# Peptides against a protein of PDB entry 6GMG: the designs that were tried, part 62

Target 1, 331 residues: chain A of PDB entry 6GMG
Amino acid sequence: DSDDRVTPPAEPLDRMPDPYRPSYGRAETVVNNYIRKWQQVYSHRDGRKQQMTEEQREWLSYGCVGVTWVNSGQYPTNRLAFASFDEDRFKNELKNGRPRSGETRAEFEGRVAKESFDEEKGFQRAREVASVMNRALENAHDESAYLDNLKKELANGNDALRNEDARSPFYSALRNTPSFKERNGGNHDPSRMKAVIYSKHFWSGQDRSSSADKRKYGDPDAFRPAPGTGLVDMSRDRNIPRSPTSPGEGFVNFDYGWFGAQTEADADKTVWTHGNHYHAPNGSLGAMHVYESKFRNWSEGYSDFDRGAYVITFIPKSWNTAPDKVKQGWP

## One batch from the design tools (peptide; aimed at target 1 G63 D255 H277)

Design b2_p19_7_s4 (made by RFdiffusion4, then SolubleMPNN; from b2_p19_7, 14 letters changed)
Fold by OpenDDE base, seed 4:
Structure b2_p19_7_s4 (fold): chain B 331 residues (1-331), chain A 19 residues (1-19)
Amino acid sequence: as target 1 above (331 residues)
Amino acid sequence: SDVFEQGYQSHLDKLASQK
């Protein structure tokens, strides 16, 4: 299956995109046409358009993760992840709710847990934290200054993140970003970097030592955010898909959506960019397609997944892969 | 890298899921 993956060919730098296809509130196009748009809109380094490199096209060819990969500059590690979970709702529904007709107890508990997550609040938390980080970055010319600024900002806001360990993904995220260390990137100067956001959808029931029911219907206790911080421990996410509930059923291991650093205050108006599968133009799956979805369309997810996380990473300010405004589709 | 070789999106039918 993976052997059918092909790297999309290079597109001329001056080639304009064909119009995107509207589809159920989304804008859709084939991967080659997205490369054209990317070169016109997102490719800029220090204000100059760049042709997507062979390496970047190779990254992109991996599907949904490829979209996040090419725009963030690194394969997602998902270490700095946020979500929102309503514990009171969960407990109340478990206590007072009942399984639907034909629904097993395990299926009921998994569904109730899934429904207890709030995607909008999770996204808002990530944006809040990204804003704090950006304030800490703007006047810091070394990592020590950045960390000091960050601690001060968190203290002023009485944010529980101030209690995280120095080696926590929260504090180590910047130093672990390759583009921060690159000469043409951050060059070890935090003020040259900005926080960006992407989202991952995945399955909670990944523990192979757990019951088959948890693997089929979800693990209600897995991948919950820590109280106060909203941080999700992603260490147990091994990209394991949901287990089939019937013969012949199969599920995908994850979905990724790129947000970047849009400044649109209304979450419903934000644009999320994602892919359908790896690029296999000569294979059974066909060519990769790229979608630009509004938050509503993105956050709905699929039955393949019962968890959503909003992840913070960093890119150089000189990159235009995360502009303040993103226009859906083309033109 | 083993990381992305072992963990990539296989297929999502976006159109079918929206209908």
Scores: peptide ipSAE 0.032, ipTM 0.743, DockQ to the pose 0.292
OpenDDE base, seeds 1, 2, 3, 5: peptide ipSAE 0.024, 0.025, 0.025, 0.025; ipTM 0.691, 0.692, 0.697, 0.698; seeds 2, 3, 5 fail the geometry check

Design b2_p19_8 (made by RFdiffusion4)
Pose (drawn by RFdiffusion4):
Order: C-alpha cells, then sequence, then structure tokens
Structure b2_p19_8 (pose): chain A 331 residues (1-331), chain P 19 residues (1-19)
C-alpha cells in the first residue's frame, strides 16, 4: 500500500533494454528499462561502460530531478541560468490588450508575462554562452587561464557577460562545480571539464508574503532575465508550487529536463530527458517513467509552470552523460 | 490534489537528501 519511494534494483551491465519508440515527439519507458539504456549509451567513463551505482539509482528514483541529478553528478542548483523575454511585447500587450472572458487583471498580467518568454531563444542563449565557456577551457589548464580566456572572448564579442562580478554565478560556475575539484573529475584542470545544459520549469509566484493573486496567477516581475546578459536570478526560487485556484486542484512544483551537449543545430530536433514522478510501483503514483521529448514537446510545459530557465553546469570530459547525439527510444 | 502533494513532498525530500 505504501506510496514510499523505492530505489530501482541493479541492472546487469549486459542486460539490454526493452524496445520503445517516440509517439508524436516523445518516448517513454519505465525507469528500470531506462537504466538499461543509460548503462549502454550514457555510463561510459573513459569509454568503459559502467553499471549505474546504488547511489545513482537512488538519485534517479526521485523523479524529474533524478535524470539531471544522475547525469551531472550533483543535485541541480540552478545558479547560472538564462532566459529570453520580450519586454516590448509584454509592455505593449499590457497597455493594449484586455483580459479575456473570465480573467482577473492579476491573471491576465500573469499570463501575458508567461507568454512573453521565448524558450527557444532562451535555450539558444544558453547554447552560445556554453560554447564560449567550452572554448575558454579547451587549452586552459588552470582556472586563471580559463577566466582570462573567457573574458577575452566575451569582451571581443561585446557580450555584456564580460562585466559580471568576479564572484557572480557566471564567473564562479566552473570553480563551484564539485567534480571540477575532485581528483577523479576535473582535478582543478578546466581542460578536463565540459559545459552542459539542463532546463527547469517552475512557478513565478513563490513569495509566501505576497498577495494570493500572485501565488495563484503568477508574479510578472519575478524571474525576468536581466537585459544584455539574459541572466535569471534563481536565488528566490524555493521550489514552491503554484497555489490552487479551487479546492482539490493540485500542481507540481517544478520540472527538470536534461539536454546535455548535443551537437544538433536544430533546437527542435534536440532531445530532452525527464521523469514524471518518483519511483513507487507498489504505491499510488506507480513506477517512475523516463520521458525523452523533442524540444517543442518539452518547452510546451504545463499550467503548473509559468517560468522556464536554461541552466549551465559542468561535468568532466571523461563522462558520457552528455554525448554529441541523443536518440529517443531503443534501439 | 493528493497526487501532486505526494510528488511535491518527495521532491522536498530529494532537496533535503542533497544536503
Amino acid sequence: as target 1 above (331 residues)
Amino acid sequence: GADAAKINQKRAEAEERAK
């Protein structure tokens, strides 16, 4: 009867996954089966396949956060985040539009702010920034050389990110990555690391001391990207879900999707990996399922979330959790 | 609903586990 979280059992390294295919842009499989796929194509350490450890299986069993947690080796902090927001569209649709049949002005403002974000450009911005970071760390063998290389290209590219504080989440992203300091990971050598990207969908109205309207319909001024850099201040994100509008209405507080470092130029052809909920086959929600969605399927989101952030972190190059190519389903 | 509450609670536990 217990809807307790259970850890999926260990899968032998030779066990192949059951086949599955995408339908209308999304593929899903039970977590036990995804572990088999992950061990075949994502588990490599210096080209050697590995069994998903007990700890990794535990992390994975927590739901959507589990895929990102496993692939990055760290519970997601969302410290370095990017998004795109059309300020002109937002200001114009506020002073020219009107609420629709059955909207409070707080609901109208909340929706317009939501629709003003552009998740394709937001992902595109994180893409170009991660590319600059990877070029900066290619031949840099200490952090100082990495930061010098990073600032040099940003200045020459006239990127407002060059003016970020030395201790900002941007410039401190590499040094604050635990695997960067680990002797078996980056060993303080930026050339042994790689920038990767994952996404977080979340709610904007997370201030518990704010009006109920913002908790139910969103805070338009919250989690907007800074101009020029596109950085999103994630410090006030506390994993607080959207408040219900009627009794019995439940919302999920956040969703994580793993992109990695795919080389596909078509943002619509990129695959994003995420789970539906925590693993509980003997309980109410049932077993965890891992979803592999095309970008548009992922960026479609849900009414639970009115904000999207594309986050950059680092993993060692010796890993294979962010390959150049990600295939939906199996084989 | 109850299901969303279960998911949110387990996610809170995942955040605590990370500490």

Design b2_p19_8_s1 (made by RFdiffusion4, then SolubleMPNN; from b2_p19_8, 10 letters changed)
Fold by OpenDDE base, seed 4:
Parts: sequence; structure tokens; C-alpha cells
Structure b2_p19_8_s1 (fold): chain B 331 residues (1-331), chain A 19 residues (1-19)
Amino acid sequence: as target 1 above (331 residues)
Amino acid sequence: SAAAELINKAGQEAIEKAK
């Protein structure tokens, strides 16, 4: 239970990490050791490394979401989320495909829907949008300039996002970022901010008014991206896990992976940082572990989830939580 | 509680197998 969560202790600023453990294409370490790495690599403010604060350690202790939280500087709101869904594939498979032996119709439809999402294209869409945003930020010294630049960029690319309402999460995301308003952050200067990306895995069948089958096997119609924009309405994501299909079965509510602002063009070579669970060194779950996974391993997900979204937020450029290059593991 | 909904409650089976 959440009552077993413990905030990891402070690590000396100059303490070097122990080597990470390679595991199935991932690099793994205990949370305390990740703090050491974080302090050496990601903690920098204006080029100076910082000790992870108690508050940051507390955020981190929440598990996978904690990794994204500490690196983004805020709890994930997931408001600006992207995905890619192959509608033609979905329709075709439903029409021409058949349930597997022992698979119910609901299971089949849920599976087909899950498989109709393209994680790579979803990620690429988010990267594309982040790039547009970064160009809009680059020389904008007030929000108005940023928004004007953004609209121009979208128009030049004939991007459907240009048709979004001014109050949409897309246009309001920057102004709603706390670090943008902070004196030591953006200080209301868009040019001091950069777009960053994280990913969330979650369950589609969260509607309590829906059928039990949808809660167990997925809601094929839920959390699809809007055509043209790729935007996913995340308003109905309430962190409700998949319903058990058998007695004793349990599922996790979500998984978060931190990408940041890596410039690696090959998606398969990008590194995603995530945690397994909240830190409970004296509890049944044990100590939190942090994983650095390649995109293939991240995007594969788990049976707990049938949706993946790629979310854009912003951090100050003075932070080094989203470097251009992320090295997997240590050293 | 709201706090319980905001945390990753457990590691996934696949991660556990990787240990």
C-alpha cells in the first residue's frame, strides 16, 4: 500500500553511481543509485550540478511517475498527448480477422484496437510537434510572440493543429507550466523554455458505465487520437487499472517513461527512463528500481496497458534533465 | 485516496522477470 512509501535519503553531491545492471536490453539500478546519477548528469542548473532536494526525492519515490515528475518539475498533467491509430488496419482486422482459440469477441476487439496503435508514429508525431514548438520558442520573449510563431509554423506546415482553439491544451500548455513563470525558470520568457516529451501507458477500459468486457479487455473506441492532429483526449484517464479477468489477477494503474529532449533521430536508439513502483524498501514491494530502456523495450509495454500516449510539456533550458543525449546505464 | 491513484503501485511482471 502507498503507506509503505519512503522518501529516499539524500545522496552526497559528489558521490558517483555504482554500475547499472544490464537486463534484457535495459539498464537497471536502485533508486538511490539513480539519485547519484541524476546529481552527476541531470541535476545541473545553469551548468552547476545540484543535490536532489528532499521534495524532488519525495516526488521520485512515487515510482515511474516520479521519474517524470522530478525531471519535468511538475506532476504530469497529460494534457498535450499524442498517439497514432491506424483506422484502416483496425477496420480491416475486425472485418477479416478472427478471434484466437478461446478468445472472446471482446478480447479480440480490444486486442485489435491495441495493435492498431503505432507507438513509433505516435512518438514521431510528438517529436514533430515538439520541434515546431521549440522553433516557436527560440526567439520569442513573450507569450504573444510564442503563440504567433507557433501559428506561423503550423500554417507553414499545413498542420491541423493550427485549427485548435486558443484555449486548447496545445496553446495553453506553456502558460500553464509553473517553471515558465518562475524567476529562476523561464521568467515568462518563452525563449528560456524547451519542449520535452514523456510517455504514459494506461488502460482504455476505465469507464465504469461501460460493459465489464470493456473494463477487462479494453475499450476499442477510447483514447483514440483525433485525425490530423494526433491529439488524444486524456480527460477520461483517471488512472484506473485494467479489471481482473481472473481471481487474484491485478494490474498496475499506469507507467511513465521519460524521454526529455533527445536529438537521436533513430527512435529505436532513444532512451526512456522509468521506475517499477513506489519506493518501499521496508514493504512488500521493496526498493524502487529505475530503468533506462530503449524505445523498443519501452514501447512494448505490458498487458496492464492497451494505450500509449506521448505527452509534451516544457522545462527551462537551464535544466539538464532533458539533455540532447542520454547514455544508458553507468558508467 | 487520491494519493493512491497518483503512484505506480507495483512492478509489472515483465520487469520482475528481468530481475
Scores: peptide ipSAE 0.038, ipTM 0.730, DockQ to the pose 0.072
OpenDDE base, seeds 1, 2, 3, 5: peptide ipSAE 0.028, 0.028, 0.028, 0.033; ipTM 0.684, 0.683, 0.686, 0.727; seeds 1, 2 fail the geometry check

Design b2_p19_8_s2 (made by RFdiffusion4, then SolubleMPNN; from b2_p19_8, 9 letters changed)
Fold by OpenDDE base, seed 1:
Structure b2_p19_8_s2 (fold): chain B 331 residues (1-331), chain A 19 residues (1-19)
Amino acid sequence: as target 1 above (331 residues)
Amino acid sequence: GKAAELINKYNKEAEEKAK
């Protein structure tokens, strides 16, 4: 329950952030201070700084998802998701590997599946696709032109995504983006939009009809990317957390990290922005904190999650929520 | 162990609001 959630107050447009603090190898600050940074760095519309609106502050107050929400302009739908799974590694480890001491077969299989996902390759795939989309967007002034360009680009690269159905999230993602249709956004002009990326960590064992072992230790077959495309069917992700393995143990349901459209070629140098929990300054959880992590810190994840997906969505080019370069922390 | 930053990321209200 988030009944004790509070919307952070407005910050003056010209208020500068306080310095960030190191936390677990990442830069960390309280949500109010992130709002200050956001207004100075990311708030720009058509080159002009904007005060974060009450609506945006409300979105942000929801925690990790709030960071992605405020920067993407919409609640994450996660429909266009990518990952990389090493099937050969998985099969080989299952065949030739052994459970650790005290590890059950279900634990072993869940762990092996988790370890068979490559976060870096998944991220790279999303970046590759985003790049293709951006090329397709560049000179397209209607959706038909965009789709034609996209198909041509995919054909040139011999990409399996060219075979996706027209109703696929891959082809429908742009038209289903609210900011694309907005007059002050894309105004139905693809060339005014750009592809952006965020990541979600979640639990594979969400099927209530499956075994308790899968809910506790993961479902090795769930949320795998399709061969060739790298697309992950996220339709079965209902934000159900991992089941406890011992009395009193509890897990959280997801984590979101915002990447945007950074151009840094080295994945390890990219910055991911995320939050810890909803803002509850007067509650037991306390104030929301925002983290800016390097890819290594982000992609490491936690025991709460055994899946990572890299999701593509779109924002207007006039927004500065996804700049080419992101600096970690402040100053 | 679970990092303090992972405390209560559950967000049912936001999910319902987004529908």
Scores: peptide ipSAE 0.033, ipTM 0.682, DockQ to the pose 0.370
OpenDDE base, seeds 2, 3, 4, 5: peptide ipSAE 0.032, 0.028, 0.026, 0.026; ipTM 0.707, 0.704, 0.670, 0.678; seed 3 fails the geometry check

Design b2_p19_8_s3 (made by RFdiffusion4, then SolubleMPNN; from b2_p19_8, 11 letters changed)
Fold by OpenDDE base, seed 1:
Structure b2_p19_8_s3 (fold): chain B 331 residues (1-331), chain A 19 residues (1-19)
Amino acid sequence: as target 1 above (331 residues)
Amino acid sequence: SAKAELINKYAKEAEEKSL
């Protein structure tokens, strides 16, 4: 029940974090200790360390989405999402593959669709686009200059995103970012902003008007990226979990992982920060824990989810919530 | 604003196994 959620207490600004614990190839800690790390490493605005505010602690308390929320400065809208789907693999496996023993046709099709997404290529596409956006931002002092630069960069790369409508989430993402308009943020100056990435795991079978099989085993046609652009229409994602396949089975609605703006070229060496659940220290779920996972551990996901999306948003360059290098754990 | 709270089952289970 949402009623058990508690806002973590304030941590002293100079309190150092306790060591993180190893957990299945990731570093893990309790939320209060993450706040300590965040204050030491990620809190900086214009080079000055800051205490995490009550509002930011409240955002963080929501779990995995809270980690992305506090670091991006806004609740995830997921409008500018990318993925990679191997259509040829999907068609070939459906044609030539067979259901496993005891696997239904719908379960087989849902599994084959899930396996036809390439998380690494989806992530690389988002990084490519974020890089193009960052080049377009660098010398742009108004939105018009940014959009002109962006179109030029896309034309030079022969990128299909150049053909997107001006109202597309791709072109509107910057102007729709609250921190871009804030006086202490971008102040309507694109050159003060940078593109950042987070990931969302979710269920494809969210359409209540669809078959029960699609809700249980996935909708093979849902949330596919558009050819050439890699854009995913997230408008149908309503945070509906997978339907139970057996009595008493329950699934989680989503997972969020924060990447930010790491410059590490090797995807496998990148660090993803995420939470396990909302903070309920006095409830049945217990205290929230924060994980710093390598890409392999993040991208593996869970059986609760059959889709991954890599989302671009923007933060002020003056924020240190998305540094070029992220160290896993503490120290 | 659909502020959804997450309960990540597997992360919780992984924590319990690592303790």
Scores: peptide ipSAE 0.030, ipTM 0.652, DockQ to the pose 0.062
OpenDDE base, seeds 2, 3, 4, 5: peptide ipSAE 0.024, 0.030, 0.027, 0.029; ipTM 0.659, 0.649, 0.650, 0.650; seeds 2, 3, 4, 5 fail the geometry check

Design b2_p19_8_s4 (made by RFdiffusion4, then SolubleMPNN; from b2_p19_8, 7 letters changed)
Fold by OpenDDE base, seed 5:
Structure b2_p19_8_s4 (fold): chain B 331 residues (1-331), chain A 19 residues (1-19)
Amino acid sequence: as target 1 above (331 residues)
Amino acid sequence: GANAELINKAAAEAEEAAK
């Protein structure tokens, strides 16, 4: 029960983390130990280590979303989301494939749709766009300059994003970032901000007016990226979990993974930080654990989800929550 | 503060248990 959530206690700023536990190619630790690591590695503001505040610890305590929340500085809005979908694969498999033994038609279609998403290409698209944005930010000292730079960059690359409406989340994302407006953040100076990436896993079959089959097995047509841009309309994502397919079965509503702004060119070597559930040390779920996973571990996801989106937001460059390199585990 | 949605099942633990 959400009522069992507890805010992790403060950790001394000088307390070093205990070793992480390796698990299935991941590094795993309890949330309090992650706070220790965070203070040593990610807490820096203008190069100075900071103790994680009570507010930040409270954000973190919400689990997987909490990791993204504390590192991005805001609750995920998921407005600027990217994915990659292979339409040809989808059509071909629907045409030429057949349900597995015991698989319903709806289950087959849902599975085929899920398998037609390419997580790596989706991630790559987000990184590409983030890079364009970062170039646009670099020497822009007001939003107008940023937008002009962005349009120029997109035109130079013949990117379909250049055709997006001025009110699109793509163009409005920076101005809608709280830390951009903060005096100790961006202070309305785009050049003080950088683009960062996180990922969300969620269920496609969230439309309550759709068939039960879509809610159980996925909606093949939902949350597809727009051709050319890769943008996913996330407006219909209401954090509704997959419907049970059998009595007693339950699914998680979402998962979030924090990437930040790693410069590792090999996607497979990138590290994704995420939590298992909200912190409930005295509850049935137990203490929150934080995982640092390689991309393959993150992108694999769970049966709870059939969609993955890669979302761009912004943080001040003065924050160290999105360093160039992330080391898995401790030490 | 922002009202956060909660994960209602330990997905990572469930996955680990399934392995």
Scores: peptide ipSAE 0.028, ipTM 0.651, DockQ to the pose 0.090
OpenDDE base, seeds 1, 2, 3, 4: peptide ipSAE 0.026, 0.032, 0.025, 0.026; ipTM 0.660, 0.750, 0.645, 0.649; seed 2 fails the geometry check

## One batch from the design tools (peptide; aimed at target 1 C64 D255)

Design b2_p20_3 (made by RFdiffusion4)
Pose (drawn by RFdiffusion4):
Structure b2_p20_3 (pose): chain A 331 residues (1-331), chain P 20 residues (1-20)
Amino acid sequence: as target 1 above (331 residues)
Amino acid sequence: SISDSLTMYMDTMRAKYNSS
């Protein structure tokens, strides 16, 4: 009867996954089966396949956060985040639009702010920034050389990110990555690391001391990207879900999707990996399922979330959790 | 903390499931 979280059992390294295919842009499989796929195509350490460890299987069993947790080796901090927001569209649709049939002004403002974000440009911005970071660390063998290389290209590219504080989440992103300091990971050598991207969907109205309207309909001024850089201050994100509008209405507080470092130029052809909930086959929600969605399917989101952030972190190059290509389903 | 965050996540999944 217990809807307790259970850890999926160990899968032998030779066990192949059951086949599955995408339907209308999304593929899903039970977590036990995804572990088999992950061990075949994502588990490589210096080209050697590995069994998903007990610890990794535990992390994965927590739901949508599990895929990103496993692939990055760290519970997601969301410290370095990017998004796109059309300020002109937002200001114009506020002073020219009107609430629809059955909206409070707070609901109208909350929706307009939501629709003013552009998740394609947001992902595109994280893409170009991660590329600059990867070029900066290619031949840099200490952090100082990495930061010099990073600032040099940002200045020459007239990127407002050049003026970020030395201790900002942007410039400190590499040094604050645990695997960067680990002897078996980056070993303080930026050339052994790689920038990767994952996404977080979340709610904007997370201030518990704010009006109920913002908790139920969103805070338009919250989690907007800074101009020029596109950085999103994630420090006030506390994993607080959208408040219900009627009794019995439940919302999920966040969703994580793993992109990695795919080379596909078509943002619509990129695959994003995420789970539906924690693993509980003997409980109410049932077994965890891992979803592999095309970008548009992922960025469609849900009413639970009115904010999207595209996050950059680093993993060692010796890993294979962020390959150049990601295929939906199996084979 | 991470623990609080995961607990809150699991509660919200249950609340969503019961709302269906």

Design b2_p20_3_s1 (made by RFdiffusion4, then SolubleMPNN; from b2_p20_3, 15 letters changed)
Fold by OpenDDE base, seed 5:
Structure b2_p20_3_s1 (fold): chain B 331 residues (1-331), chain A 20 residues (1-20)
Amino acid sequence: as target 1 above (331 residues)
Amino acid sequence: SVEEDLERAYQSQLARYNGL
């Protein structure tokens, strides 16, 4: 019940964070302490520290999505999403594999589909595309120049994305970014923007017209990346959680992890920032906690989810919410 | 709305993060 959600109070700009606590390979802290860290490390606009605004604190208070929200500057739209799916593995396992003891056919197929996604390759694809976009942005002073540069880059790399429609999320993502249009943001200048990445975990079986089995165990055919491009059609993601398989069982509808624009080449060393739940210090859930996880911890996900997408959006280069290097925890 | 999106999301997350 989100009715217990509270906006964290303001933290003094110069207040240093308390040490983070280790939590299963993650660095963990309470949301107010993350605000302190954020103000010291990520708040910079044009090189100047900023106090997290009330609006930003309110966004943050929504939990895992709040972390991505405050750092990206907008509520996630998830339109430009990438994944990697091993079709051959999927087909082979369906053909030659068999359900485990007590596993239904639908459960088996759902599991096989889930296991056929490669989180690391999906992440790599998103990083590759983000790099192409960043090159296209660098010297483009209007959207037309950006799009021309982008097409040229894609052609040079023989990337299938070059064949996408002009109205596709791939080409429209920049113009649909609020901060791109803001005077103190991009001011309609692509060269003032950079591509950033976040990840969403969600459930495949969201189609209410499908079988109950798909809603319980996953839809093997849903949210697969397009061949060649890696693009995932996210239009059918309605934040519907997995259906319970037993009485009293409940699942979470999504999880979000913020990566930004880290340059660490080793995926396993990248840091993902996420929250556990909305901030409810006076409610049953308690205070929101923020986690900084390594990729292995993030990508593992939960049984609540059978899909992971890596999403590209844009932020102004003047923001420091997506630095090249992210240090896990504090100090 | 954001609230609608989140209403179904977070009731069980605490237990998972604390237990894993």
Scores: peptide ipSAE 0.156, ipTM 0.791, DockQ to the pose 0.384
OpenDDE base, seeds 1, 2, 3, 4: peptide ipSAE 0.145, 0.122, 0.129, 0.138; ipTM 0.786, 0.774, 0.781, 0.778; seeds 1, 2 fail the geometry check

Design b2_p20_3_s2 (made by RFdiffusion4, then SolubleMPNN; from b2_p20_3, 16 letters changed)
Fold by OpenDDE base, seed 5:
Structure b2_p20_3_s2 (fold): chain B 331 residues (1-331), chain A 20 residues (1-20)
Amino acid sequence: as target 1 above (331 residues)
Amino acid sequence: SIEEDLQRSYESQLAALAGK
């Protein structure tokens, strides 16, 4: 129960982490130890280590979303999300494929839709856009300059995002970032900000007015990226989990993975940081654990989810929560 | 809920990776 959530205690600033535990290609540790690592590696503001504040520890304690929350500086809004969907594959499989033994038509369609998403291409699109944004941010000292730069960059690349409305999350994302407006953050200076990426796994069948089958097996038409831009309308994501298909079955609402701004060109070598559940050391769930997974393990997701989105947000360059290189585990 | 647990999902994935 949510009532069991506990904010992890403060860790001394100079306390070194214990070694992480290897777990099926992942590095795993208890949340308290992650705080220690975070303070040593990611806490830096203007190059100076910081103790994780009580507020930050509280954010972190919320579990999978907590890692993204503490590192991005805000609760995920998921407004600027990207994915890749192979429409031709989807249509072809629906036309020429058939349900597996024991698979309903709805289950078949849901599965086909899920399989028509390409996580790697979605991630790549987000990285591409983030790079464009970072170029636009560079040397832009007001929002107008940033937007002008952004439009120019997009035009040069013939990117369909150039046709987005000025009020689109794509163009409004920076101004809607709290840390951009903070004195010790961006201070309204785009050049002090950088684009970062996190990922969310969630369920497509969230429309309560749709059929039960869609809620159980997925909505093939939901949360598809727009052609050309790759933008996913996340407005209908209300953190509603997959409906159970059998008695006693339950699914999780979402999963979040933090990537930040790693420069590793090989997607498979990128590291994604995520948590398992809220911190409940005295409850049934137990202490929160933090995982550092390679892209392969992250992108595979779980049966709880049939959508993956890669979201862009912004943090101040003075923060070290999104370094160019992330190492799994400790040491 | 923000505070929901992914334990079941993790266990399922780990089992699959282990060939179980």
Scores: peptide ipSAE 0.034, ipTM 0.745, DockQ to the pose 0.103
OpenDDE base, seeds 1, 2, 3, 4: peptide ipSAE 0.024, 0.025, 0.025, 0.025; ipTM 0.668, 0.681, 0.672, 0.672; seeds 1, 2, 3 fail the geometry check

Design b2_p20_3_s3 (made by RFdiffusion4, then SolubleMPNN; from b2_p20_3, 16 letters changed)
Fold by OpenDDE base, seed 5:
Parts: sequence; C-alpha cells; structure tokens
Structure b2_p20_3_s3 (fold): chain B 331 residues (1-331), chain A 20 residues (1-20)
Amino acid sequence: as target 1 above (331 residues)
Amino acid sequence: SVEEDLEQAYASQRARLAGL
C-alpha cells in the first residue's frame, strides 16, 4: 500500500557504497546503497559533491519513477516522447499472420502492434534529437536564440520536426523545465542546460471507453509515433495498467529508466538506472532496490507493458546526474 | 497532476524483476 512508503534515511556524504550484486545481467543494490553511490558519483553541483537532500530522498523513494525524478530534478511529464513504429511490418503481419494457438484476434493484434515498435530505433531517434537540441543550446544565451538555432539545425538536417508548431512540446520543452528558470540552474540561459533522456514503459490500452479486449491485450492504434518526427502523443497516458486477463492477475502501470546523456555510441553498452518499487522496508514489498541495466535488459521490458517511449528533458550542465559515462555497479 | 499520477502509481506498483 502507498502508506507503506518510507523515505530512506540520510547517508553520510563520504560513505562509500557497498558492492553491487549481479542480478539477471544487471547490477543491483538496495536504495540506501544507491544513495551512497549517487552522492559519490552523481550528486555534484558545479563539481562539488552534495548530500542527497530529504526532498530528493523522498522523490527517490517512489520507486521506478523515483530514479528518473531525482536525477532529472522534476517529476516526469513525458511530453517530449519519441518512438519508432514499423507500419509496413504491422500491416503485413496483420494481413498475412495468424493468431497463435489459443490466442484471440485481439490478443494477436495487440501483440503484432507491440512487436512493430523498435526500441532501439526509438532510442536512437531520441538521441539524435537530443544531439540537435544540445547543438542548439550551445552558445544560446536566451530562449529566442535557442529556438532560432534549433530551427536552423532542423532545416539543415531536413528534419520534419522543423514543421512542428511553436507551441509543440518540442519547442516548449526547455521553457517548461523548472531547472531552466532556477538561479542555480539554467538561470534562463539555454547554454547552461543540456538535453537528457529517460524511458517509460507503459500500457497502450488505457482508454476506458474502448473495448475490454483493448484494455487486456493492447490498443494497436494507440501511442504510435507521428511519421517523420517520431513524436508520440503522451497526453492519453494516464498511468493506467493493463487489465487482468485472469483472476488475481495484476499489472504494474509503468516503468521508468534513466539514461541521461551517455555518449556511448553502442546502444547495447548504455546503462539504464531504474527501481523495482517504492521503498517499503517495513511493508510487504520490502526495501526498494535500484538496478543498473544494459539497454538489452531495459528494453526487453515486461508483459505489463506494450509501449516504450524515449523522453527528452533538460538539466543544468552543472549537475552530474547525467554524466557522459556511467559505470555499471560498484566498484 | 503529480499527486494524481503518484496515487495511481502506488495502486499499481509491485515488486519487479523478482521472479520474472
């Protein structure tokens, strides 16, 4: 129950982490130990280590979203989301494929839609866009300069994002970032900010007015990226989990993975940090654990989810929550 | 709102990776 959530205690600033342990190809540790690592590695503001504040520890305690929350500095809004969907594959499989033994038509269509998303291409698109944004941020000392740079970069690349409305989440994302406006953050200076990436796994069948089959097996038409841009309209994501297909079955409503701004060119070598559940050391769920997973482990997801989005937000360059290199585990 | 999202999140959260 939500009432079991506990904020992890403060860890001394100089306390070193205990070794992580391997878990399904991931590095895993208890949340308290992640706080220790975070303070040593990610806590830096202007090059100075910081103790994780009570507020940050509280954010972290919310579980899978907590890792992204504490590292991005804001609760995920998911407005600037990207994915890749193979429309031709989808159409072809629907036309020429058939349900598996025991699979309903709705289940078949939902599965085919899920399989038509390419997590790697979605991630690559987000990285591409983040790179464009970072170039636009460079040497831009006001929002107008940033937007002009961004439009120029997009035009040079003949990117369909250049045709987005000025009020689109794509163009408004920076100005809507709290840390951009903070004196100790961006201070309204785009050049002090950098684009970062996180991922969300969620369920497509969230429309309560749709059929029960869509809620159970997925909505094949929901949360598809727009052609050319790769933008996903996330406005209909209400954190509604998959509907149970059998009595007693329950699904999680989302998973969040933090990537940040790693420069590793090989997607398979990138590290994704995420939590298993909210911190409930005295409850049935137990203590929160934090995982550092390779992309393959992250992108595999779970049966709870049939969509993955890669979201761009911004953090101050003075923060070290999104370093160019992330080492899996400890030491 | 964040509060609404968190409330919904709590209702659906469970241990992940364990036994999966």
Scores: peptide ipSAE 0.070, ipTM 0.780, DockQ to the pose 0.504
OpenDDE base, seeds 1, 2, 3, 4: peptide ipSAE 0.069, 0.054, 0.067, 0.048; ipTM 0.780, 0.759, 0.784, 0.773; seeds 1, 2, 3 fail the geometry check

